# Peptides against a protein of PDB entry 4KTY: the designs that were tried, part 210

Target 1, 266 residues: chain A of PDB entry 4KTY
Amino acid sequence: YVLNDIGVIFYGEVNDIKTRSWSYGQFEDGILDTCLYVMDRAQMDLSGRGNPIKVSRVGSAMVNAKDDEGVLVGSWDNIYAYGVPPSAWTGSVDILLEYRSSENPVRYGQCWVFAGVFNTFLRCLGIPARIVTNYFSAHDNDANLQMDIFLEEDGNVNSKLTKDSVWNYHCWNEAWMTRPDLPVGFGGWQAVDSTPQENSDGMYRCGPASVQAIKHGHVCFQFDAPFVFAEVNSDLIYITAKKDGTHVVENVDATHIGKLIVTKQI

## One batch from the design tools (peptide; made by RFdiffusion4, then SolubleMPNN)

Design b2_p28_3_s4 (from b2_p28_3, 9 letters changed)
Fold by OpenDDE base, seed 3:
Structure b2_p28_3_s4 (fold): chain B 266 residues (1-266), chain A 28 residues (1-28)
Amino acid sequence: as target 1 above (266 residues)
Amino acid sequence: SLSKEQKEKAIKELEKKAVENSQAIYDS
């Protein structure tokens, strides 16, 4: 329900699912103002602010600090000396209010923090939104819709050659909207992601991508459907790097990625 | 050809890296 200001975010591992409470606080003082401020910082025109497609896309860009001095700086190296560790956040309110006050990106976030803040942003602006957790979530960085795992002959991962990655879990958002820019039937839930993962037409943003389109294997529709599809459907391609420099595809696993997708009911 | 065990090991190693280096959450 859009009016719920407290939610649950799923995390952990597929065999050990965990939950974390998150306070969205979309009705707290200053939060709506901050969401409007975010759109102001994005220099979003007034006409676009009523379009959930544009708003969600701008939000996906602005909730992360990359490119545009947006809300959150991501950090994944366990070095949080210049801010707050991602695990210390319990809700969106403190983050958004700090951003509004300081007018500088807030440190630090990871996927559930990005998703939490983005969920607040969407709900504040009247867009029904929920957080989705994908276990065994692929990060395809070369847009080939597969997870290339390079192995040495001894079976160990070759980290130099293996560029793609898999999150044990990843959180993003689904936003409810019509998609008049797409064929009939591809409205409804749209995947949007503010965690900075890949560049999309010049900015670190993702979506809105039609969940229905992706579910039916349609990756040709805007926005970023191939990336989202890869997150949940990438084949694992096991490639052995031979000592002679040749690469041999040894195995393909089409069942591992996207093993479980969990979301709270709205 | 890779054995099931080899594939599972590789994935587990990748997952472990993700846990340790990326999505660390402490219980509240």
Scores: peptide ipSAE 0.323, ipTM 0.760, DockQ to the pose 0.320
Fold by OpenDDE base, seed 1:
Structure b2_p28_3_s4 (fold): chain B 266 residues (1-266), chain A 28 residues (1-28)
Amino acid sequence: as target 1 above (266 residues)
Amino acid sequence: SLSKEQKEKAIKELEKKAVENSQAIYDS
């Protein structure tokens, strides 16, 4: 994982799975220096820079520009007038070198760009990492581990009541590390996400969350396990909002979210 | 109960909203 400088990222729809090549370039000139610079910008203590838990958490915050003028500005408006469209990037190198040179956030990224740059960051620092793509990825923004879909009596979505959302696909990273801060057995792959989605203790970051813990329904362990769990395992709750103000659960679907999770196995 | 079509429509609307909401959150 650490030695692979070219990868494949899965994207698209569950019924139309697509792949794109991504050059991580972790060994290219200036890339390691840029990763160190990112940690400097984060004002990360020297003692923490050898701890993959701290490094991956800081990386999840700093790869996005939110809060701290990190690496990438996210945009989903299909305009991208003041930068590079997310789809135009082919790898991490140009992004990281631009960030290092300009010392300003680079425009623009979406999930696979964030994941690509984050993967480079992790690998540069000796942390085994891979990109994971989740199709029908839930965004639970009220931390109840379910997707509440409110419908009007006519069947249309009530946009005022419906807060949660779903990505057709979402990419994040898994980083390999020991977790001495967790019970035995919850080391190994840890989910980390640099796409700005939810605030985690004051910053837009996510993880590391133990994949093993999440797989076994343990969401009580740091960091952000409930959010990651919800991304892959939220039940869809269809609720009809009646005109009289009552709510009626019409359907529960436990199979839609996280319908397919794909990662390159090397 | 909801029909398959109604559920599919709702999910499609949620996907559209996801993009908009994520952008709004990021810009806030």
Scores: peptide ipSAE 0.374, ipTM 0.755, DockQ to the pose 0.851; fails the geometry check
Fold by OpenDDE base, seed 5:
Structure b2_p28_3_s4 (fold): chain B 266 residues (1-266), chain A 28 residues (1-28)
Amino acid sequence: as target 1 above (266 residues)
Amino acid sequence: SLSKEQKEKAIKELEKKAVENSQAIYDS
């Protein structure tokens, strides 16, 4: 468990790593009450509120506004009308207190804002948590655990065929917990992500996914292990789309995605 | 198979796309 209420979030590029301060404020007035309010809005039963597996999964859903009028509305189009630009936030406190006061989603967030607020939520509820930054983070859209890059014959990317995307960096959280629902050895750090990326069993949420399971290729373990695995370990498949309609695999790169994963030591 | 030049070009194009998909904090 980390008592620090100010943290560092890594961002930028793999060859130009940057850091920003983030005030978590998990001990500030009204923050615990707001976290409890978030769980109330999620209609969590009292028995589940003591289970870090359930709490972290609900948190991953509720920190984003999708589905359930959760805390933050994401925006990535550089149009932040009727809200605050994601880069203007410096901590979780103002966001959480605004949410509690207005009872409406707060605009706007991107990955580090989601991760910052989620980190506050987890820590406030006694779950050890940290933010993780993954450089060259894959977003697998078709759940095939690979990045299919379609190229024209001239070598340029065919944007019509190439559906998968990659973030130069992406931030999510790791939460420490036992996993009695998994085989022994797969407790410890669990990846959880509140940035709305993919639907998971009916809601935009992600995790907890066992970091150990992912490291050992156990993508069948709940929750959302395939998606998290793809974020950090997708192979790049370079496919030339020929004029005759044939597709030829030209290259496979197993080293590009997840090139660097950074987190501050607890 | 792709030549070294083609591979480098493809990687650069992918990286460019990654930059286009960057977070606002990176672009500012």
Scores: peptide ipSAE 0.335, ipTM 0.758, DockQ to the pose 0.239
Fold by OpenDDE base, seed 4:
Structure b2_p28_3_s4 (fold): chain B 266 residues (1-266), chain A 28 residues (1-28)
Amino acid sequence: as target 1 above (266 residues)
Amino acid sequence: SLSKEQKEKAIKELEKKAVENSQAIYDS
């Protein structure tokens, strides 16, 4: 008897919340072996494999193919000709088994696929994990903890002055662990993200970032707290780009980004 | 300062762009 753990992933828009089923399959044959293989490919020391901080950090890097020939190749350009469209996946098992068999990154994923596979990875290794969906999720590209909206003097948006972007929704994971490397009270749920968004100290990875720390505005704690904070709590900064090249902050909106964060209770 | 209309316009444009460039699930 194999228990197939099936979850629900929230997606869509804040005004049109949708759900999809995802089979994690952390107990299926070959999945644990694959998770160990992933850590082997990451050249993770055996001593670190029992540390959820290190494991989740490595997992966030290895579930994406960037830097290290990890599990999934992301694609957001609607070109999926050389693999499986992200929407076609229904669970983690086929992806992980394909990775183990081919020893090459699997094509293709987007955030919920990354989150699904990462959730399997974490759970398989005994780390309690859940998927979080953030609607109007900011992608702070310049690490300024804000979403810059540049306007011309005529009021039209100038999208060339920033690389900041917003996902209509974004999925990542929260992993439960103690954080002895952080002050007391910042253990528990840690945000980790395997979707390749930003480089973190040389690799496309994210977290673990203390949810409690972020909730209380502490962005100085490892790992990637500023980025995660920005995803859920970036202020929209309306900046008028003057003809003389000066920038003037015209307005700040603290209500748009992270308008809804949804996760299932574990 | 920006007018309400200007802000709303900017938000709408941002949202539209966000939707266009955001991750999407294609239901088949």
Scores: peptide ipSAE 0.289, ipTM 0.746, DockQ to the pose 0.245

Design b2_p28_4_s1 (from b2_p28_4, 15 letters changed)
Fold by OpenDDE base, seed 2:
Structure b2_p28_4_s1 (fold): chain B 266 residues (1-266), chain A 28 residues (1-28)
Amino acid sequence: as target 1 above (266 residues)
Amino acid sequence: SDLQLKAVFGKDSNGNIVETGWEVPNLT
């Protein structure tokens, strides 16, 4: 989880699983220096740089450009006029070296690009890390642990009312660490995500969230466990917005979200 | 496509709510 400099990332759809190679390049010239530079840009104290909890949380913030002029600018509208299309990237090295050289955010990324760069960052700093792909990944916008899908009477989505959404797939990272800040048994793999999705205490970041805690329904544990839990285990609530302004729950689907979670085994 | 897409929901011909496909996220 630390030594492999080439990996496989799962993507596509649950019924058509695809894989892509990604060069992490954590041992390439200038990459470790760039990772240190990222922490410098975050103004991270030296004392915290040895703590994987702090490092992974800072990394989740800094790999995205939001808030802090971090590494990558996300784009999902299929318009990439001022940079490199997300699909054109094959590894982390060019992205990180460009960031270090230009000192400006690099365009553009989607989840696998964020996860790839973040994986390099974690591994460079000696944190065992892997990429996880979740198919039918929920994006809970209001932190209520459910997907509220509002529909017009004709069946079309009411985009004004519907704030939650579902990705065909989403990639994030798991980092291995002890969690002395949590009860015994909740160390090990921690979910961390650098794709900017939700604000967490003032910044677009996510994790570390204990995978064991999430598996056992302990969403009260820091950090961002409710959001990660919702990504993999939200119920879909179908709500019809009536013409008279009333809302009616038409259906609940407990099987739609998190249909498959895949990671490369070592 | 390797791009991330968002699910689209709607009613089918029987009036059941179903996933009808995927779309490029509208960020504007």
Scores: peptide ipSAE 0.557, ipTM 0.916, DockQ to the pose 0.772
Fold by OpenDDE base, seed 1:
Structure b2_p28_4_s1 (fold): chain B 266 residues (1-266), chain A 28 residues (1-28)
Amino acid sequence: as target 1 above (266 residues)
Amino acid sequence: SDLQLKAVFGKDSNGNIVETGWEVPNLT
């Protein structure tokens, strides 16, 4: 998980799973220097740079451009003016080297690009890491562990009321580390996500969240466990917004989210 | 497509709430 410089990322639809190759290039010239530069830009204390908890959390913030002029600018509206379309990237090296050279965020990325670059960052710094793809991945906007889907009486989604959403797929990372800040047993794989989705204590970042804790329903532990839990386990709550302003729960679907979670072995 | 898309929901002809498709996210 540290030595492999080429990987496979799963994407597409749950009924049409696709794979793409991604070159991490953590050993290529200039990449380690760029990772150190990223931490410098984050103003990370030297004493914290040996702590994978701090490093992964900083990385989750800095791989995205939000808040801190980090590495990648996301684009999901299919408009990629003044940059490279997310699908055109084949690896992390060009992105990281461009960032180091220009000292400006690189355009553009979506989840697999963020995850790819973040994976390089983690591996470059000696943190075992892998990419995880979740199909029907929930985006809980209000941290209530539910996907609240508001519908008009005609059945169409009320976009003004509906803040939560479901991705066809979403990629994030898992990083291997001990968690002395958590109860015994919650070390190992930690979910971390550099795709800017939600604010976590003032910045767009996510994790590290204990995979073991989440697996056993423990969402009270730092960092961002409720959000990660919701990505894979949230219930869909269908709410009809009536013309009179009343809300009626019409249905609850506990099986829609997280239909498939996949990661490459080794 | 390899792009991330968001689910669209609606009622079918029987009044059941179903996934009706995928759309490009509106970032407006």
Scores: peptide ipSAE 0.559, ipTM 0.917, DockQ to the pose 0.768
Fold by OpenDDE base, seed 5:
Structure b2_p28_4_s1 (fold): chain B 266 residues (1-266), chain A 28 residues (1-28)
Amino acid sequence: as target 1 above (266 residues)
Amino acid sequence: SDLQLKAVFGKDSNGNIVETGWEVPNLT
């Protein structure tokens, strides 16, 4: 999880699982220096740089450009006029070296690009890390642990009322560390996510959230456990917005979200 | 496509809410 510099990332759909190769390049010239530069840009104290909890949380913020002029600018609208299309990247090295050279955010990424770069960052700093892919990944944006899907009477989604969404797939990272800030048993793999999705205490970042805590429904544990829990366990609540302004719950689907979570070992 | 897409929902012929496809997100 630290020494392997080439990986496989799962993507696509649950019924059509695909894989892509990704070169992490954590041992390439200039990459470690760039990771240290990232922490410098974050103004991270030297004393905190030895703490994987702090490092992974800072990394989740800094790998995305939001808030802090971090590494990558995301784009999901299929318009990449001022940069490189997300699909064109094959590894982390070119992205990180461009960031170090230009000192400006690199365009563009989607979840697997963020996860790839973040994986390099973690491994460079001696934190065991892997990429995980969740199919039918929920994005809860009101922290109620459910997907509220508002529909018109004709069955079309009311985009104005519906703020929550479901990705066909989403990639994030798991980092291995002890969690002395949590009860015994909640160390090990921690979910961390650098794809900018939600604001967490003032910044677009996510984690570390204990995977064991999430599996056992302990969403009260720091950091961002409710959000990560919702990504894999949210119920879909279908609500019809009637013309008279009333809302009626039509159905609840507890099987739609988190149909498959895949990770490659090594 | 390898791009991330968001689910689209609608009613089927029986009036049940189902996933009808995927769309490119508008996050700008």
Scores: peptide ipSAE 0.566, ipTM 0.918, DockQ to the pose 0.802
Fold by OpenDDE base, seed 4:
Structure b2_p28_4_s1 (fold): chain B 266 residues (1-266), chain A 28 residues (1-28)
Amino acid sequence: as target 1 above (266 residues)
Amino acid sequence: SDLQLKAVFGKDSNGNIVETGWEVPNLT
């Protein structure tokens, strides 16, 4: 249980690690009420609101605006014409209060903003939570646990053959909970991510994925373990796409993804 | 930059595939 209402978020690049402060404000007036409102908007039944598994999963969906008019609209194209640039936010309070007041998604966020707001949400609801930053974070778009890099026969990269990508950094959350739905030993820290990256069973959400399971290569457990695993442990697979449609693996780089994962122990 | 960026891959002078830089993502 974390009582700190101010945190530090790591960002930047692996060779130039930066930190920013973030005010979670979980104790500020109206914030808990807003978190409850978020669950109301999600039409979450009352019985589920006491279950951190369900709450964190709903939170991962609702902190982003996709699918359900949740809290934050993401923008990564450096165009913020109709809102606040992600870098301008300093905490969760203004975002959550704006959402509650306007009842419309707030613009705009990137991963650390999503993670910050989600951290507030989790903490407000009594779920111990922290932010994790992963440098060289893979985005596996086709759920094959690989970061595919396609090459033409001439060796040039063809970026159109895959939607896989690598973030310079990505922030998500870890939430502490028991996992009675998983085998013994896979409770504790669970990866959850509110940044809209991939569709998970019909919604842009991610987790909770057992950190212990992922560390031991168990990606078969709910929820979204393969995606989280890929974020931190994908191999870069260099594939030559031949004109005849065949694919040949030319090289594998197991050291590129997840070069550094930073989080505070709580 | 504090913005999230996507890696760009390409050939180096020796013809090896390497990360050549970062770009603003187009998620459309």
Scores: peptide ipSAE 0.561, ipTM 0.920, DockQ to the pose 0.820

Design b2_p28_4_s2 (from b2_p28_4, 9 letters changed)
Fold by OpenDDE base, seed 4:
Structure b2_p28_4_s2 (fold): chain B 266 residues (1-266), chain A 28 residues (1-28)
Amino acid sequence: as target 1 above (266 residues)
Amino acid sequence: SDDQLVAVFKKDANGNIVESGWKTPNLS
């Protein structure tokens, strides 16, 4: 295998797929040191640093600033006055070096930035990793493996009732590792996500979730399999919130989520 | 823009659910 320090990230919409280059820079000066520093900040014991399961899980937590003063502050409000707009980043190096130097979270990131930095982190530590882009990616907020879209009687979305959301696209990572903690056959690619989406056992982190497990519907397998499953395969449940307070299921769309999943083989 | 958006759905005049646009997602 060959670890490339430059990659391509897919984004945009399923009908208008776009690509951007991303410099991972895992071999650049100070980057490996920064990755080790990240694990130090996480207070990760030395023994765990050799375990890709633990490393990837810690990485998913630490690449985002939530909970632990990790690397990147996420922002999705289109107002990035106190930092760098997510779209302005072209690679991981500047972000990681700034984090190491300032010892403060770097502003700002969105999914592809998180995924880019996380990819660097994983590769620096010898974990084969790639970025995955999922178009029409679900964000299951209540862990019920479905997207509950509440509609007013006029057909508009009831934003107060609708807690789940669908990204036009979302980027996360897959990391290659064995999973001795899972049954045989569920090693290989593991979904990990550093974009702070949901709390997982007390921290904003996600994975590693066995891709094979997800494909076969084994959502009971650690870690965060239900969430990852929902991202790629949840049904959209359209529910009309009646004026009288009753809820009526009007439609179920099983084809919308995970319309296209793009990744490169490595 | 490269910023992420969330899909917004509406019903058309016939009651069919259609994509109606995009908005900034809320992850809170």
Scores: peptide ipSAE 0.032, ipTM 0.585, DockQ to the pose 0.723; fails the geometry check
Fold by OpenDDE base, seed 3:
Structure b2_p28_4_s2 (fold): chain B 266 residues (1-266), chain A 28 residues (1-28)
Amino acid sequence: as target 1 above (266 residues)
Amino acid sequence: SDDQLVAVFKKDANGNIVESGWKTPNLS
């Protein structure tokens, strides 16, 4: 999970799993320098750079351009005229080198691009890392650990009221580290996500969240455990918004989110 | 191809997809 510079990213639908190759290139010329530059741009002190907890959290913030002019600008509107379409990227090297040379955010990325670049960043700095794909990935934007789906009386979704959303798939990273800041047993793989989804204590970042903690429902552990938990285990709450302004819960689906979580071994 | 690979979808109470999109609500 450190030495392999070529990987496979899973995407698509749970019923039609697809794969794409991704070149991490953590050993390519200029990549280590770029990773150090990223930490410089984050104004990360030298003492913190040896701490994988701090490094991964900073990385989750800096791989996206939000807040801090980080590496990648996300775009999901199918308009990519001012950069490279997310699907055109095949690896991290060109993105990171462009960022280093231009000193401006690179356009454009989506989840697998963010995850790919972040994976390079982590591996380049000696942190074991892997990409994880979650099918039916929830995006809880109000931190209530559930997906509130508001429906019109005719059964159609009320897009105005429905703020939460579900991705057909979402990619993020897991990084291996000890967690002395957590109780014993919650080290190991930590979920980290550089795709800008929600604000975490003032910045668009996510993690590290203990995978073991998430698996056991310990959402009180730093960082961003509730959000990660919601991504993989949210209940879908279907609420009908009546014309008179009342809300009625019609259905609760506890099985829809997190149907499949895939990680390539090796 | 410039096609998006990530989609946001919404289902009704019966599990039918009633809406799909390419943006998250908090992203522009």
Scores: peptide ipSAE 0.008, ipTM 0.351, DockQ to the pose 0.302
Fold by OpenDDE base, seed 5:
Structure b2_p28_4_s2 (fold): chain B 266 residues (1-266), chain A 28 residues (1-28)
Amino acid sequence: as target 1 above (266 residues)
Amino acid sequence: SDDQLVAVFKKDANGNIVESGWKTPNLS
């Protein structure tokens, strides 16, 4: 999880699972220096750089450009006119070296690009890390641990009222560390995510969230456990927005989210 | 396509909620 510099990332759909190769390149010239530069840009003190909890949380913020002029600009509009399309990247090295050279965010990334670069960052700093892909991944934007889908009377989605969404797939990272800040048993793999999805205490970042805690429903544990829990366990709540302004719950689907979670053990 | 997409839902003629397709997300 530290030495392997080439990996496989799962993507696509649950019924059509696809794989792509990704070169992490954590041992390439200039990459470690760039990772240290990233922490410098984050104004991270030296004492914190030895703490994987702090490092992974800072990394989740800095790999995305939001808030802090971090590494990657996300884009999902299929235009990508002022940079490189997300699908054109094959590894982390070119992205990180461009960031170090230009000192400006690199365009563009989506979840697997964020996860790939973040994986390099973690491994460079001695933190065992892997990429995880979740199919039918929920994005809860109001922290109620459910997906509220609002429908018009004609059956179409009310896009104004529906703020939550479901990804066909989403990639994030798991980082291995002890969690002395949590009760015994909740160390090990921690979910961290650099794709800018939600604000977490003032920044677009996510984690580290204990995978064991999430599996046992302990969403009260720092950091961002409710959000990660929702990504894999949210119920879909279908609500009909009637013309008279009333809302009626039509159905609840507890099986739609988190249909498959895949990771490669290398 | 490799692009991440978000699900589109619709109520069918029988009143069941079904996935009717995928669309580009609105993250910015």
Scores: peptide ipSAE 0.465, ipTM 0.900, DockQ to the pose 0.807
Fold by OpenDDE base, seed 2:
Structure b2_p28_4_s2 (fold): chain B 266 residues (1-266), chain A 28 residues (1-28)
Amino acid sequence: as target 1 above (266 residues)
Amino acid sequence: SDDQLVAVFKKDANGNIVESGWKTPNLS
């Protein structure tokens, strides 16, 4: 999880799983320097750079351009005229080197690009890391651990009221570390995510969230465990907004979210 | 291709996709 510089990222649909190669290139010339530069741009103290908890959290913030002029600008509008389409990237090296050279955010990324670059960042700094793909991944917008889907009386989705959303797939990272800040047993793999989804204490970042904690339903542990938990284990709540202003729950789907979580094994 | 590889789905109560922010990529 540290030495491999070429990987496979899972994507597509749960019924049609696809794979794409990704060159992490953590040993390529200039990449380590760029990772250090990223931490410099984050104004990270030297003392914190040896702490994988701090490093992974800073990395989750800095790999995206939001808030801090980080590495990648996300775009999902299918118009990429001012940069490189997300699908055109084949690895992390060109992205990181461009960032280091230009000192400006690189356009453009989507989840697998963010995850790929973040994986390079983590591995380059000696943190064991892997990419995880979650099919039917929830994006909880109001932090209530469920997906609220508002419907018109005719059954169509009310886009104005519905703020939560579901990715067909989403990629994030897991980083291996001890968690002395948590109770015993919640070290190991930690979910971290650099795709800008939600604000976490003032910045678009996510994690590290203990995978063991999430598996056992412990969402009170730092960082961002409720959000990660919701990504993999949210119920879909279908709510009809009546003309009189009342809300009626018409259906609950507990099986839609987190149908499959895939990662490459050693 | 500039096709999106990530999709945001909104489904109705019957599980049908009624809104999507993505275009299925042509990877053939």
Scores: peptide ipSAE 0.016, ipTM 0.425, DockQ to the pose 0.211

